# Designs tried in a protein design run: peptides against a protein of PDB entry 8HF1. Part 40

Target 1, 320 residues: chain A of PDB entry 8HF1
Amino acid sequence: NVMLYATKPTEVMVSFPHQEQVLTVTRLISAEIEKFYVSLDLMNIGVQPIRRSKSLQCLRDPSKKSFVKQLFNDFLYQMKEYGIYAASIAIISLIVEFDIKRRQAETLSVKLMHRTALTLCEKIRHLLVQKLQDMTYDDDDDNVNTEEVIMNFSTPKVQRFLMSLKVSFADKDPKDICCLVFVERRYTCKCIYGLLLNYIQSTPELRNVLTPQFMVGRNNISPDFESVLERKWQKSAIQQFRDGNANLMICSSVLEEGIDVQACNHVFILDPVKTFNMYVQSKGRARTTEAKFVLFTADKEREKTIQQIYQYRKAHNDIA

## One batch from the design tools (peptide; aimed at target 1 E11 I306 Y310)

Design b2_p18_8_s4 (made by RFdiffusion4, then SolubleMPNN; from b2_p18_8, 5 letters changed)
Fold by OpenDDE base, seed 3:
Structure b2_p18_8_s4 (fold): chain B 320 residues (1-320), chain A 18 residues (1-18)
Amino acid sequence: as target 1 above (320 residues)
Amino acid sequence: ELEELREEFERGEKELLS
């Protein structure tokens, strides 16, 4: 009985400076979204109010307005946590979603609401792209996707993540790489995927080394809300990763026990580990002899993060 | 134990970024 000693991965904690990027463009975008929320609250979209409590005036179709606000709040989070470059990719996903909702609108008032949201997204996209171009001598959109522009307009967290990837994987054989990147939110998977595609293409040492994919976890609420297209995409992305056609996978959910993913040699946790389950399941994917499990923390939160990981290690050792 | 973990992370960061 060869006890397969489960090789414990090497745990690494990378620190980054806490910088609040107070750019004029981010303040302007936030102010435009707040003005839009005021206008949105005044819009009469005609659909029957879900009767909440007796005293508040029947807000007509709060669900559609709340969904619009959720998407913009998620965008503001992306811009704050990952930077202006990531925000320029994230805004495209909002444009696509609001265009779909505009086409599917059953009423003229709902159609107008989604059109107004779409117009705001196009304005935000223009402001972001213009700011990225301030570092480029040429007005060509293709010139904003350089390694330098990506690094300069990313948060310190994203900068340290990209540096860690470059140092870890520069000029390596693609076959020797099996990497997972965990993020907290579903929409972050697609945003970081787009950022990595551009970064890899602009970094000669990585261009033929890393092939990224992304997987959005199943919505816990109802498989019925997952489009047939989304399920097909997830299945295809997992298969490409299993077949070695992709060697880096970005995911927001801990790959449930039933996803037979190969033993990974690198696991990056881009966002803070919030639960013991997330810690154990993500760490449990780093199974090769020299596997690395990499955490990112702000310098201000370093001690708190160390204490939290210590508690999780202790709890894990008491169960194992 | 907590200090050993702190030292482990610091060594690992230097090794990863070297």
Scores: peptide ipSAE 0.542, ipTM 0.948, DockQ to the pose 0.907
OpenDDE base, seeds 1, 2, 4, 5: peptide ipSAE 0.539, 0.535, 0.540, 0.527; ipTM 0.947, 0.947, 0.947, 0.945

## One batch from the design tools (peptide; aimed at target 1 E11 V12 M163)

Design b2_p19_1 (made by RFdiffusion4)
Pose (drawn by RFdiffusion4):
Structure b2_p19_1 (pose): chain A 320 residues (1-320), chain P 19 residues (1-19)
Amino acid sequence: as target 1 above (320 residues)
Amino acid sequence: VEPLVEDEEVEEAVEELEE
């Protein structure tokens, strides 16, 4: 009876070769951000509330410097984890966030700090577009070139995930498919969403089948990439997925708990599984029959992750 | 407890792409 309304989806793996080498432009950008941090640390903005540790044992920077560093560090993480083009999208989210803070800002000193941060972010955007541009010697067709650069300017993890995404839904009806993708970090959702938008508008077979939509938790990141203060579109993303308008969801541990959704055909956990409860809930989200469950881990982490999953399964058996 | 299974459709697609 439970299997009538419940389903044990087939759980499969997608291993990918994990490499440690990085590109030179990554070193250059790291040096640029380090120079910016060193300069900003001494910004000496108008006196701010003292921020100490959780236990007050060690000091902390003012909340605003912490916020700027956090955003830059998130951008660097997105670049380290998902390739150059992932950073090319994420830098636009940083531009939008710094422009919003400029608007919200309430002092000349803080405003100046945010404006200069915007300037550096735009310089970084131009740097990313520059390396992305210095590969068009391969060919001139920007669509297949976009597909090719995405395959080449991405980590093996990103290549392998997008490969599995293409093969799983090559020419199926958009109506027939209902899938979710889970990622860990906040702005990673918006970054990878934009990457999927580019790839959907980069391939002929996937062009009219997949509809990517992303949503996150609190401290709601901006939904657009336009910097126009107001937008005309009003319909929400969750309501879209419930209504079938969107079929590809990009969330981060938000939809895993509580949020009712129709039974989904596929679930892709882009970032490695960490918590037993979250594993159980994410698997349960694939509530439809013949549901497919997908995981991505590094080759080096294969034994550890498989052993962990066995621990989970045995724990499920033990509890039962 | 059954072992975990790799996705064959993705393995085949990766081998074809390498060729």

Design b2_p19_1_s1 (made by RFdiffusion4, then SolubleMPNN; from b2_p19_1, 6 letters changed)
Fold by OpenDDE base, seed 1:
Structure b2_p19_1_s1 (fold): chain B 320 residues (1-320), chain A 19 residues (1-19)
Amino acid sequence: as target 1 above (320 residues)
Amino acid sequence: LPPLKEDEEVEEALKKLEE
């Protein structure tokens, strides 16, 4: 029980300015998704036979339309919360998913629906990449993965997070680092992982210092949708982190599932702490000597964050 | 309980970038 550990990490916050990304490209992308939703609502895909697989109530959207909308809504959330650079990585995950769904389509109408979604994702990817290239003189896709491009096309939250990593880990011995990064959503783990790979590769001070991995909670996916590949990858990622072959782990709600990870010296909470359990469990991983627990907060939410953390600390002390 | 404070190391690094 993680609650029983008397963890005394140094708790700090990193504030970031609330910036609404008012980019023409983000408005255009949102408008294209809205137009797509109108077209999607008009699509007759028929009633899909509910395969009576007994067990898990996971919303096989019998229409499959809500799943398509969910993926695009998740993408829009990532673009808003993490920026257009993160969105350029996130859209690739949608492309992969819709291509799989297109190939697995049992009907021509469902195949067409996923094809239309895929075509929109390719258009969105092109719009994002073109915008990233506005800072690069070279048309080569590899040139958009610079520290400068990543920073300039990330939200203030992500900029402060990357700065926090650079300040905390520049030129350190990789063996002395055991870092957790908590995010709210499953899809964010992979997006931030891809961003960090590119950032670390483009940042000499972090190159060969940080080796990131990500893990996704099992509860976020119906076991029926969790591919054997994803399960194998999750096990491998956890093992690499346990063995010290990875020293930074991005995770979403994983501690609620009883996934045991070692004591860490750094815990970053990239997204707002929404529950007492999340606070106690994430803080309970910062167990090494001089462990640091870092909270990211918008300036506008700073006071509310402080009050919420104080309430959680009090509640934790009343139980401990 | 110690007050929740800003990360001084990050704050100092940010000030150096704004100068």
Scores: peptide ipSAE 0.420, ipTM 0.905, DockQ to the pose 0.815
OpenDDE base, seeds 2, 3, 4, 5: peptide ipSAE 0.411, 0.405, 0.416, 0.417; ipTM 0.902, 0.901, 0.904, 0.905

Design b2_p19_1_s2 (made by RFdiffusion4, then SolubleMPNN; from b2_p19_1, 8 letters changed)
Fold by OpenDDE base, seed 5:
Structure b2_p19_1_s2 (fold): chain B 320 residues (1-320), chain A 19 residues (1-19)
Amino acid sequence: as target 1 above (320 residues)
Amino acid sequence: LPPLQEDEEVLKALEEEEK
């Protein structure tokens, strides 16, 4: 039923320069993760007990090594796409996850594997924090959360996103704001949420204007993968956004999974639109008379983005 | 349909930071 309401939001793009931030620290971190993968492949963790839970979970790598590699690959993607400031937040989520897995380990070999992963995460955290502190004279972790540090250690995409928020929302009434931010990956929601909390707190024009939340979609593969905590948190975050206690919501694929959110006046697409369904569902949330729909694109992909969005707009008008 | 355009408000803000 979202297709029937011909709300025509203002559709715009924000281009950003394609700079591969070739920092020495990012190369060092990548090399440390590669060395860790070699060591991880040599680890004998034994045969893991096949939990005969009737769910398709039996198809995941019984070694749990693939899950460890997935988390580090997701971290490397986060560092590349959003910058080292975002990576300093993302690494904390890995530390928390590996500490939980270490405590839940049924064998000494699995416990050791997660301990080795934790040791690497702490080394990565130290390297990231040290690099953020290069701009600060004080060794205090709070001094790395300034607008200047956040901007300097973010990718051009994130810099343009933060600028777009400042331009769009500086000194506005928080009641007049209903904003969605779409990202591709579930882990990005929490990382961008943490970045926005620090940015909003350091930016006087936004501090009393924006109240962010995040939500991750339901894992379509099995409701058994959703922790009870994640489900409670998602319900609370959605309710806060419905009640107006939060006015900016960061989402990954939520609308494809049937999570109903209210009509919004701003929709930001931080990552590339990959499907027509994503375009229609995200745009279909920008339903107010003055709604804005903002796409972020690299300069090198600008023409491709224009052509792709033209095709999606045409196809949407042929169905509406 | 008009082609997708740049956000003029963001472009203006960037031009002000480069001065």
Scores: peptide ipSAE 0.531, ipTM 0.936, DockQ to the pose 0.806
OpenDDE base, seeds 1, 2, 3, 4: peptide ipSAE 0.522, 0.521, 0.525, 0.528; ipTM 0.933, 0.934, 0.934, 0.936

Design b2_p19_1_s3 (made by RFdiffusion4, then SolubleMPNN; from b2_p19_1, 7 letters changed)
Fold by OpenDDE base, seed 4:
Structure b2_p19_1_s3 (fold): chain B 320 residues (1-320), chain A 19 residues (1-19)
Amino acid sequence: as target 1 above (320 residues)
Amino acid sequence: LPPLVEDEEVLKALEEEEK
């Protein structure tokens, strides 16, 4: 019961300017996805056999089209919230997923649908990578994974997050670090993980300091549809973090599902805190004597964030 | 309850990058 331990972490805020990355490439990508949705709605994939999985909740197997739209909508969200660099990582996850679904397709029409989605993802990947390369003035360094490129093509929120990691952890002993990073969406965990791997590798002060891992929440549909591979990976990721082989864990609402992780020194809330339960559960992981709890907020939402956190602190103290 | 304050370490790092 995380609520019972009244640990008083140092609670701080990091403000960031609200910049909409109004890049021509992001508009082009959005327009290509919208055009694809029109085409997708016209595709005849036939009557999908309602696989009576024994779980009554399986009645809402989202139409195979709905799942495709969900993945692209999650990609568009990640591109907006985290930037073009994060989007270049996120698109790889879509490519992998659509290739798996294409191979698992029982009908030619479903196979063609996933192939068309995959072709769009490859076009999007090319547009993103080209834009990352266009700012490398030095024609000779094909490496889009530099600290400079990552920072320049990240949103102000991600820039401040990366700076917070550098300031907090530069040249520290890896054993002294136990860090959680909370994000709203499960797909963001993979995206931010990939971004952090590249950032840590490009930042000498962090290369031998931070070892990231991520944890994906159970699928909203059914734990029965979670691949055996994903469940094994999730169990391994948690075990690595418990054993100290990973010292930074990226997670979504998974901790609400009763995953027990050790007491942490740092908790970063990358996305807005939407509920009192999320506040209490995430803060309740910052249990060491010098634990830090860091919130990220846009400047325009700063006052609202301060007031909301004050209300949550008051409510938490009235229960403790 | 102390008000939620800005992270002073991050603020200092930002001021150093602007110079």
Scores: peptide ipSAE 0.510, ipTM 0.930, DockQ to the pose 0.825
OpenDDE base, seeds 1, 2, 3, 5: peptide ipSAE 0.499, 0.492, 0.507, 0.509; ipTM 0.927, 0.925, 0.928, 0.929

Design b2_p19_1_s4 (made by RFdiffusion4, then SolubleMPNN; from b2_p19_1, 6 letters changed)
Fold by OpenDDE base, seed 5:
Structure b2_p19_1_s4 (fold): chain B 320 residues (1-320), chain A 19 residues (1-19)
Amino acid sequence: as target 1 above (320 residues)
Amino acid sequence: LEPLKEDEEVLKALEELEK
């Protein structure tokens, strides 16, 4: 019972300025995706073979077009919420997925659809990398992974998150750190993981301190959608975190799905807390005597966040 | 219940960068 442990973490917030990054490159990318959706809607991919696999997914997206649109919509969300640098990592995940789907295509029309999506992702990647290189005089991809480039091309939320990590963990003993980072979306886990790998490698005070991993929750709707590889990776990541081989875990909705992780001394909530259950379960992982629970909020939403957390604290104390 | 407060350590670090 997570509710019975009397160790109340220190609860704090980190506010960030609400800046809509109105970059020409983000507008161009959005416009290219919109043009692609018009083209995608006009594509005749034919009747998809009904795979007799009892998986509910064959029923949800018979055209496979909605899945393509979902991936690009998730990319657009990550670009808006986390910035251009995070988007440059997120686009690689789309490239990998569309290349797999292209190779697995049973029809020429489906193969062409995934090829067209892949070509758009390659164009988007080029636009993002070119924009990151505008700050570097050298065309070398390694020069875009500096602390300065990461900070300058991240949203204020991500900038404050990275600063919070640096302030909290600079030059500490890795053994004294057990950190969870909660994000809303499954795809954000891998994106923020890639960003943190590059940031930690470029930040001397963190390079030998933080070892990140990520995990995604089980899709409640069908265990059949978890690839054998994803399940194996998730088990390995959890085991590394339990064994202390990783001391920072990025996760989405994991606690709602009954994945048991150890007691942590730091819990960061990077995205807004939407439910009381999310609040109780995430806070319930901060169980050490000096545990810290950190919420990120936009300045415009600060008062709303304070009031919402007050109500959640009150409700939690009435149940405990 | 005390209201949720800003992280003073992070706030201090930001004030040092803005100087």
Scores: peptide ipSAE 0.475, ipTM 0.920, DockQ to the pose 0.810
OpenDDE base, seeds 1, 2, 3, 4: peptide ipSAE 0.472, 0.464, 0.471, 0.468; ipTM 0.919, 0.918, 0.919, 0.918

Design b2_p19_2 (made by RFdiffusion4)
Pose (drawn by RFdiffusion4):
Structure b2_p19_2 (pose): chain A 320 residues (1-320), chain P 19 residues (1-19)
Amino acid sequence: as target 1 above (320 residues)
Amino acid sequence: FEETEETTEEGLTYTYFHD
């Protein structure tokens, strides 16, 4: 009876070769951000509330410097984890966030700090587009070139995920498919969403089948990439997925709990599984029959992750 | 627990878990 309304989806793995080498432009950008941090640390903005540790044992920077560093560090993480083009999309989210803070800002000193941060972010955007541009010697067809650069300017993890996404839904009806993808970090959702938008508008077979939509939790990141203060589109993403308007969801542990959704065909956990409860809930989200469940881990982490999953399964058996 | 593997025409490999 439970299997009537409940389903044990087939759980599969997609391993990918994990490498440690990085590109030189990554070193250059790291040096540029380090120079910016050193300069900003001494920004000496108007006196701010003292921020100490949770236990007050060690001091902390003012909340605004902490916010700027946090955003930059998130951008660096997106670059380290998902390739150059992921950073190319993520830098636009940083530009939008710094513009919004400039609008919200309430002092000349803080405003100046945010404006200069915007300037550096735009320089970084031009740097990313520069290295993306210095590969068009391969060919001139920007669509297939977009597909090729995405395959080449991405970590094996990103390549392998997008490869599995292409193969799983090559020419199926958009109506027939209902899939979710889970990622860990906040701005990674918007970054990878924009990457999927480019790829959908990069391939002929997937062009009219997949509809990517992303949503995150609180501290709602901006939904656009336009910096126009107001937008005309009003319909929400969750309501779209419930209404079938969107079929590809990019969320980060937000939809895993509570949020009712129709039974989904596929679930892709892009970032490695960490918590038993979240594993159980994410698997349960693939509530349809013949549901497919996908995981991505590094080759080096294969034994550890498989052993952890066995621990989980045995724990499920033990509890039952 | 058992494991099986299937490879697609595109060379993509899936590892299945079996109870």

Design b2_p19_2_s1 (made by RFdiffusion4, then SolubleMPNN; from b2_p19_2, 5 letters changed)
Fold by OpenDDE base, seed 1:
Structure b2_p19_2_s1 (fold): chain B 320 residues (1-320), chain A 19 residues (1-19)
Amino acid sequence: as target 1 above (320 residues)
Amino acid sequence: FEFEEVTTEEGLTYTIFLD
């Protein structure tokens, strides 16, 4: 019995400086969202009919206000964790969601609530785009998607991630690449996907090398909130990645539970590893002989992260 | 547990975990 030594991936941690981007625009946006929350709490939208569907559907807040706050809180998180460039992409997803919900509103009060949220999102979008344009000489919208603008308006974590992709994959054969990027949140998958599309298109060394896709975990959203389009897109994205038509997949932690993805040679964990299961399952996707498992840590948290990785490595060796 | 620190020409600092 040749115990196939499952070649353990090389575990790598990339350090990044802990810089709180204290941009005036970020403060203005946060203040506008807080003002909106005060206004939202004062809105009387009436009692919404609780449709008792049996499944563990995310408690449709009968007020629908909690969902609105959740989307803006997720946006604020993305703006903080990934930067204002990523936020400019993330806000578009909120605009789409609130426009859909505005159209689907059963009452005038709910329609007005989503309209107010949408108006705020458009204001935030203008503030973000204007700030991105401050580095561009030309008023053309296409000029904000350069490597320079992406890098300058991304957090140090995202900068180090993009640099790590460039160093790892510049001028390589796209067939030799099978990369996973794990993120914590659903909305981050789409945000980082949009950022990567623009970065790859603006980076000659990657333009014909990386073909990204994203996948949102199915289990985090009630099947009733997944649009038929999202389900079709997820199936297509998985199939493209399996067929080698895409070689980089951005996914949330839900890929850990039962999506049969090919053995990858690179696994990036963009967000902190919170559990031993996440560590084992994500690391377990890096199965090629030269596979790399890459983590990101702030310099301030480096020692704590090293200790946590050692605990996980020890616990993994005790089970294996 | 041992680790190696490598800084690339691009200014990336890697910590490589050794077995």
Scores: peptide ipSAE 0.543, ipTM 0.934, DockQ to the pose 0.860
OpenDDE base, seeds 2, 3, 4, 5: peptide ipSAE 0.541, 0.533, 0.539, 0.541; ipTM 0.933, 0.931, 0.933, 0.933

Design b2_p19_2_s2 (made by RFdiffusion4, then SolubleMPNN; from b2_p19_2 with E2S E3F T4S)
Fold by OpenDDE base, seed 5:
Structure b2_p19_2_s2 (fold): chain B 320 residues (1-320), chain A 19 residues (1-19)
Amino acid sequence: as target 1 above (320 residues)
Amino acid sequence: FSFSEETTEEGLTYTYFHD
């Protein structure tokens, strides 16, 4: 009986202070979105034609209003959880999506709804960019993409994540790095990817060390909503990561069973581990002898997170 | 199972989990 001593990764938890202080700009943005929801509920967009072949999601809200609210709720979540710098990137994704939906609108009422949402996104973008520029001393340096601006306008969680990346990977050989970053939400992958591109480019010690990519898990609920572009991007991103042309991959789901991703030496879990399956599957990607499995917790939730990790470690040892 | 704590000069607090 060769006990396959599965090389267990080093499990690390990074603590971060709970940020209670909400900036005036974030309160203003939240209030503008809430005001928009009241206006959106009053919009008569009529009954949308349900095509028989459209997935179950089109049956739940024929008005498409819930989808608009979902995008703004995901934006509000990203602004809260990752900060206003991450929000300035996230809002661009909403602008692109609402412009596409405005162009694809089958009715004038739906076109107007997406136009109103787009106008709000441009206002939010302006408020965010203006707030990022408040720290640039030189009126001429529109470069809100400095290490300092990224750090100062990120949440304590994101600050500790970026610091942990810098400490872990500064001046290393890119070939020795195989890193996964897990996030909870689909839209967070693009947001954190854009943030990491700017952070790596502004950080000399990482600029030629880390090459990030992102992949979004398949939305099993609506394969019809997966753009041909998103499916092409996923295939390209996975291939670049397999070929070593990318050494950091951001994922919103545990890479589906059958995505043969190489053994990683670093796995970061940026959002809370909610299930034992997520713990085992993400930890199971850290397979090298010196692999690290890194979790993030607020100081307020630290003791609860420690107890949860012990329960998961025990349950994992009982099945191994 | 045990754990150890380390705080770096940069103010990073690490908790390491041991068997």
Scores: peptide ipSAE 0.613, ipTM 0.952, DockQ to the pose 0.809
OpenDDE base, seeds 1, 2, 3, 4: peptide ipSAE 0.608, 0.609, 0.606, 0.608; ipTM 0.951, 0.952, 0.951, 0.952

Design b2_p19_2_s3 (made by RFdiffusion4, then SolubleMPNN; from b2_p19_2 with E2K E3F T4S D19E)
Fold by OpenDDE base, seed 5:
Structure b2_p19_2_s3 (fold): chain B 320 residues (1-320), chain A 19 residues (1-19)
Amino acid sequence: as target 1 above (320 residues)
Amino acid sequence: FKFSEETTEEGLTYTYFHE
């Protein structure tokens, strides 16, 4: 009986310092969003026609206000978890979404609501870009997309992730790289993708080494909001990664069940592993002989994370 | 399972999980 030595990936945890970001700009942005929520709650947008879409979400938010709040809450999460630089990319996605919804608005009141949200996003964008420019000494080199600016305006978690990518992939052959990056939230995929494009372009050792793509899980809760464009883009991104035209794929945990991705040699988990299923599915993508499975933890949560990984490893060995 | 810790010159702290 040749025991099929299932080549288990090397499991690594990277620690990062817990810094509470006490930035004046982040407090100002949070206060402006809270002020906007008070104004939004006072807005009379009328009774929206209940579209007979069988999706459970259409029943919960007849006002479309909760969806606006969700987008800003997801932005606030990204600003907190990934930093100001990531937030400057994330806000563009909100601007695009609110502009589309403003144009598609069936009523003047809904059009005004999305216009007010868009105006707030433009103010937030200005505050973020101005803060990124505070580190550029020369007024003429408005290039906020340098390695230094990206690193200085990223959270310790993102800094350690970028450093770990540089150490892992500097000057390697692109063909020898098949990397997955898992994130918890749908909107984080596009944000981290934009950050990585700029970081790779500003980092000579990675510029010709890493070709990133992203993929967002299907929104099972609201398939009606999944644009035809998003579905086409996802299919193209998967195909580019399968064909080797991309060697790094950013995906949300929701993709673990649905997408047959080839065996990878690197798997990064940027956000905390919350479930045993997520641990097994993500680790199960690291199937090459020298595969690495990399986790990130705050120093204050390090002992708890080690204990959790030990429990997951034990449970995984009991089922294998 | 055992684990080992390494801190790189760049200040990266790695924890390796061993069998």
Scores: peptide ipSAE 0.592, ipTM 0.948, DockQ to the pose 0.813
OpenDDE base, seeds 1, 2, 3, 4: peptide ipSAE 0.588, 0.592, 0.585, 0.588; ipTM 0.947, 0.948, 0.946, 0.947

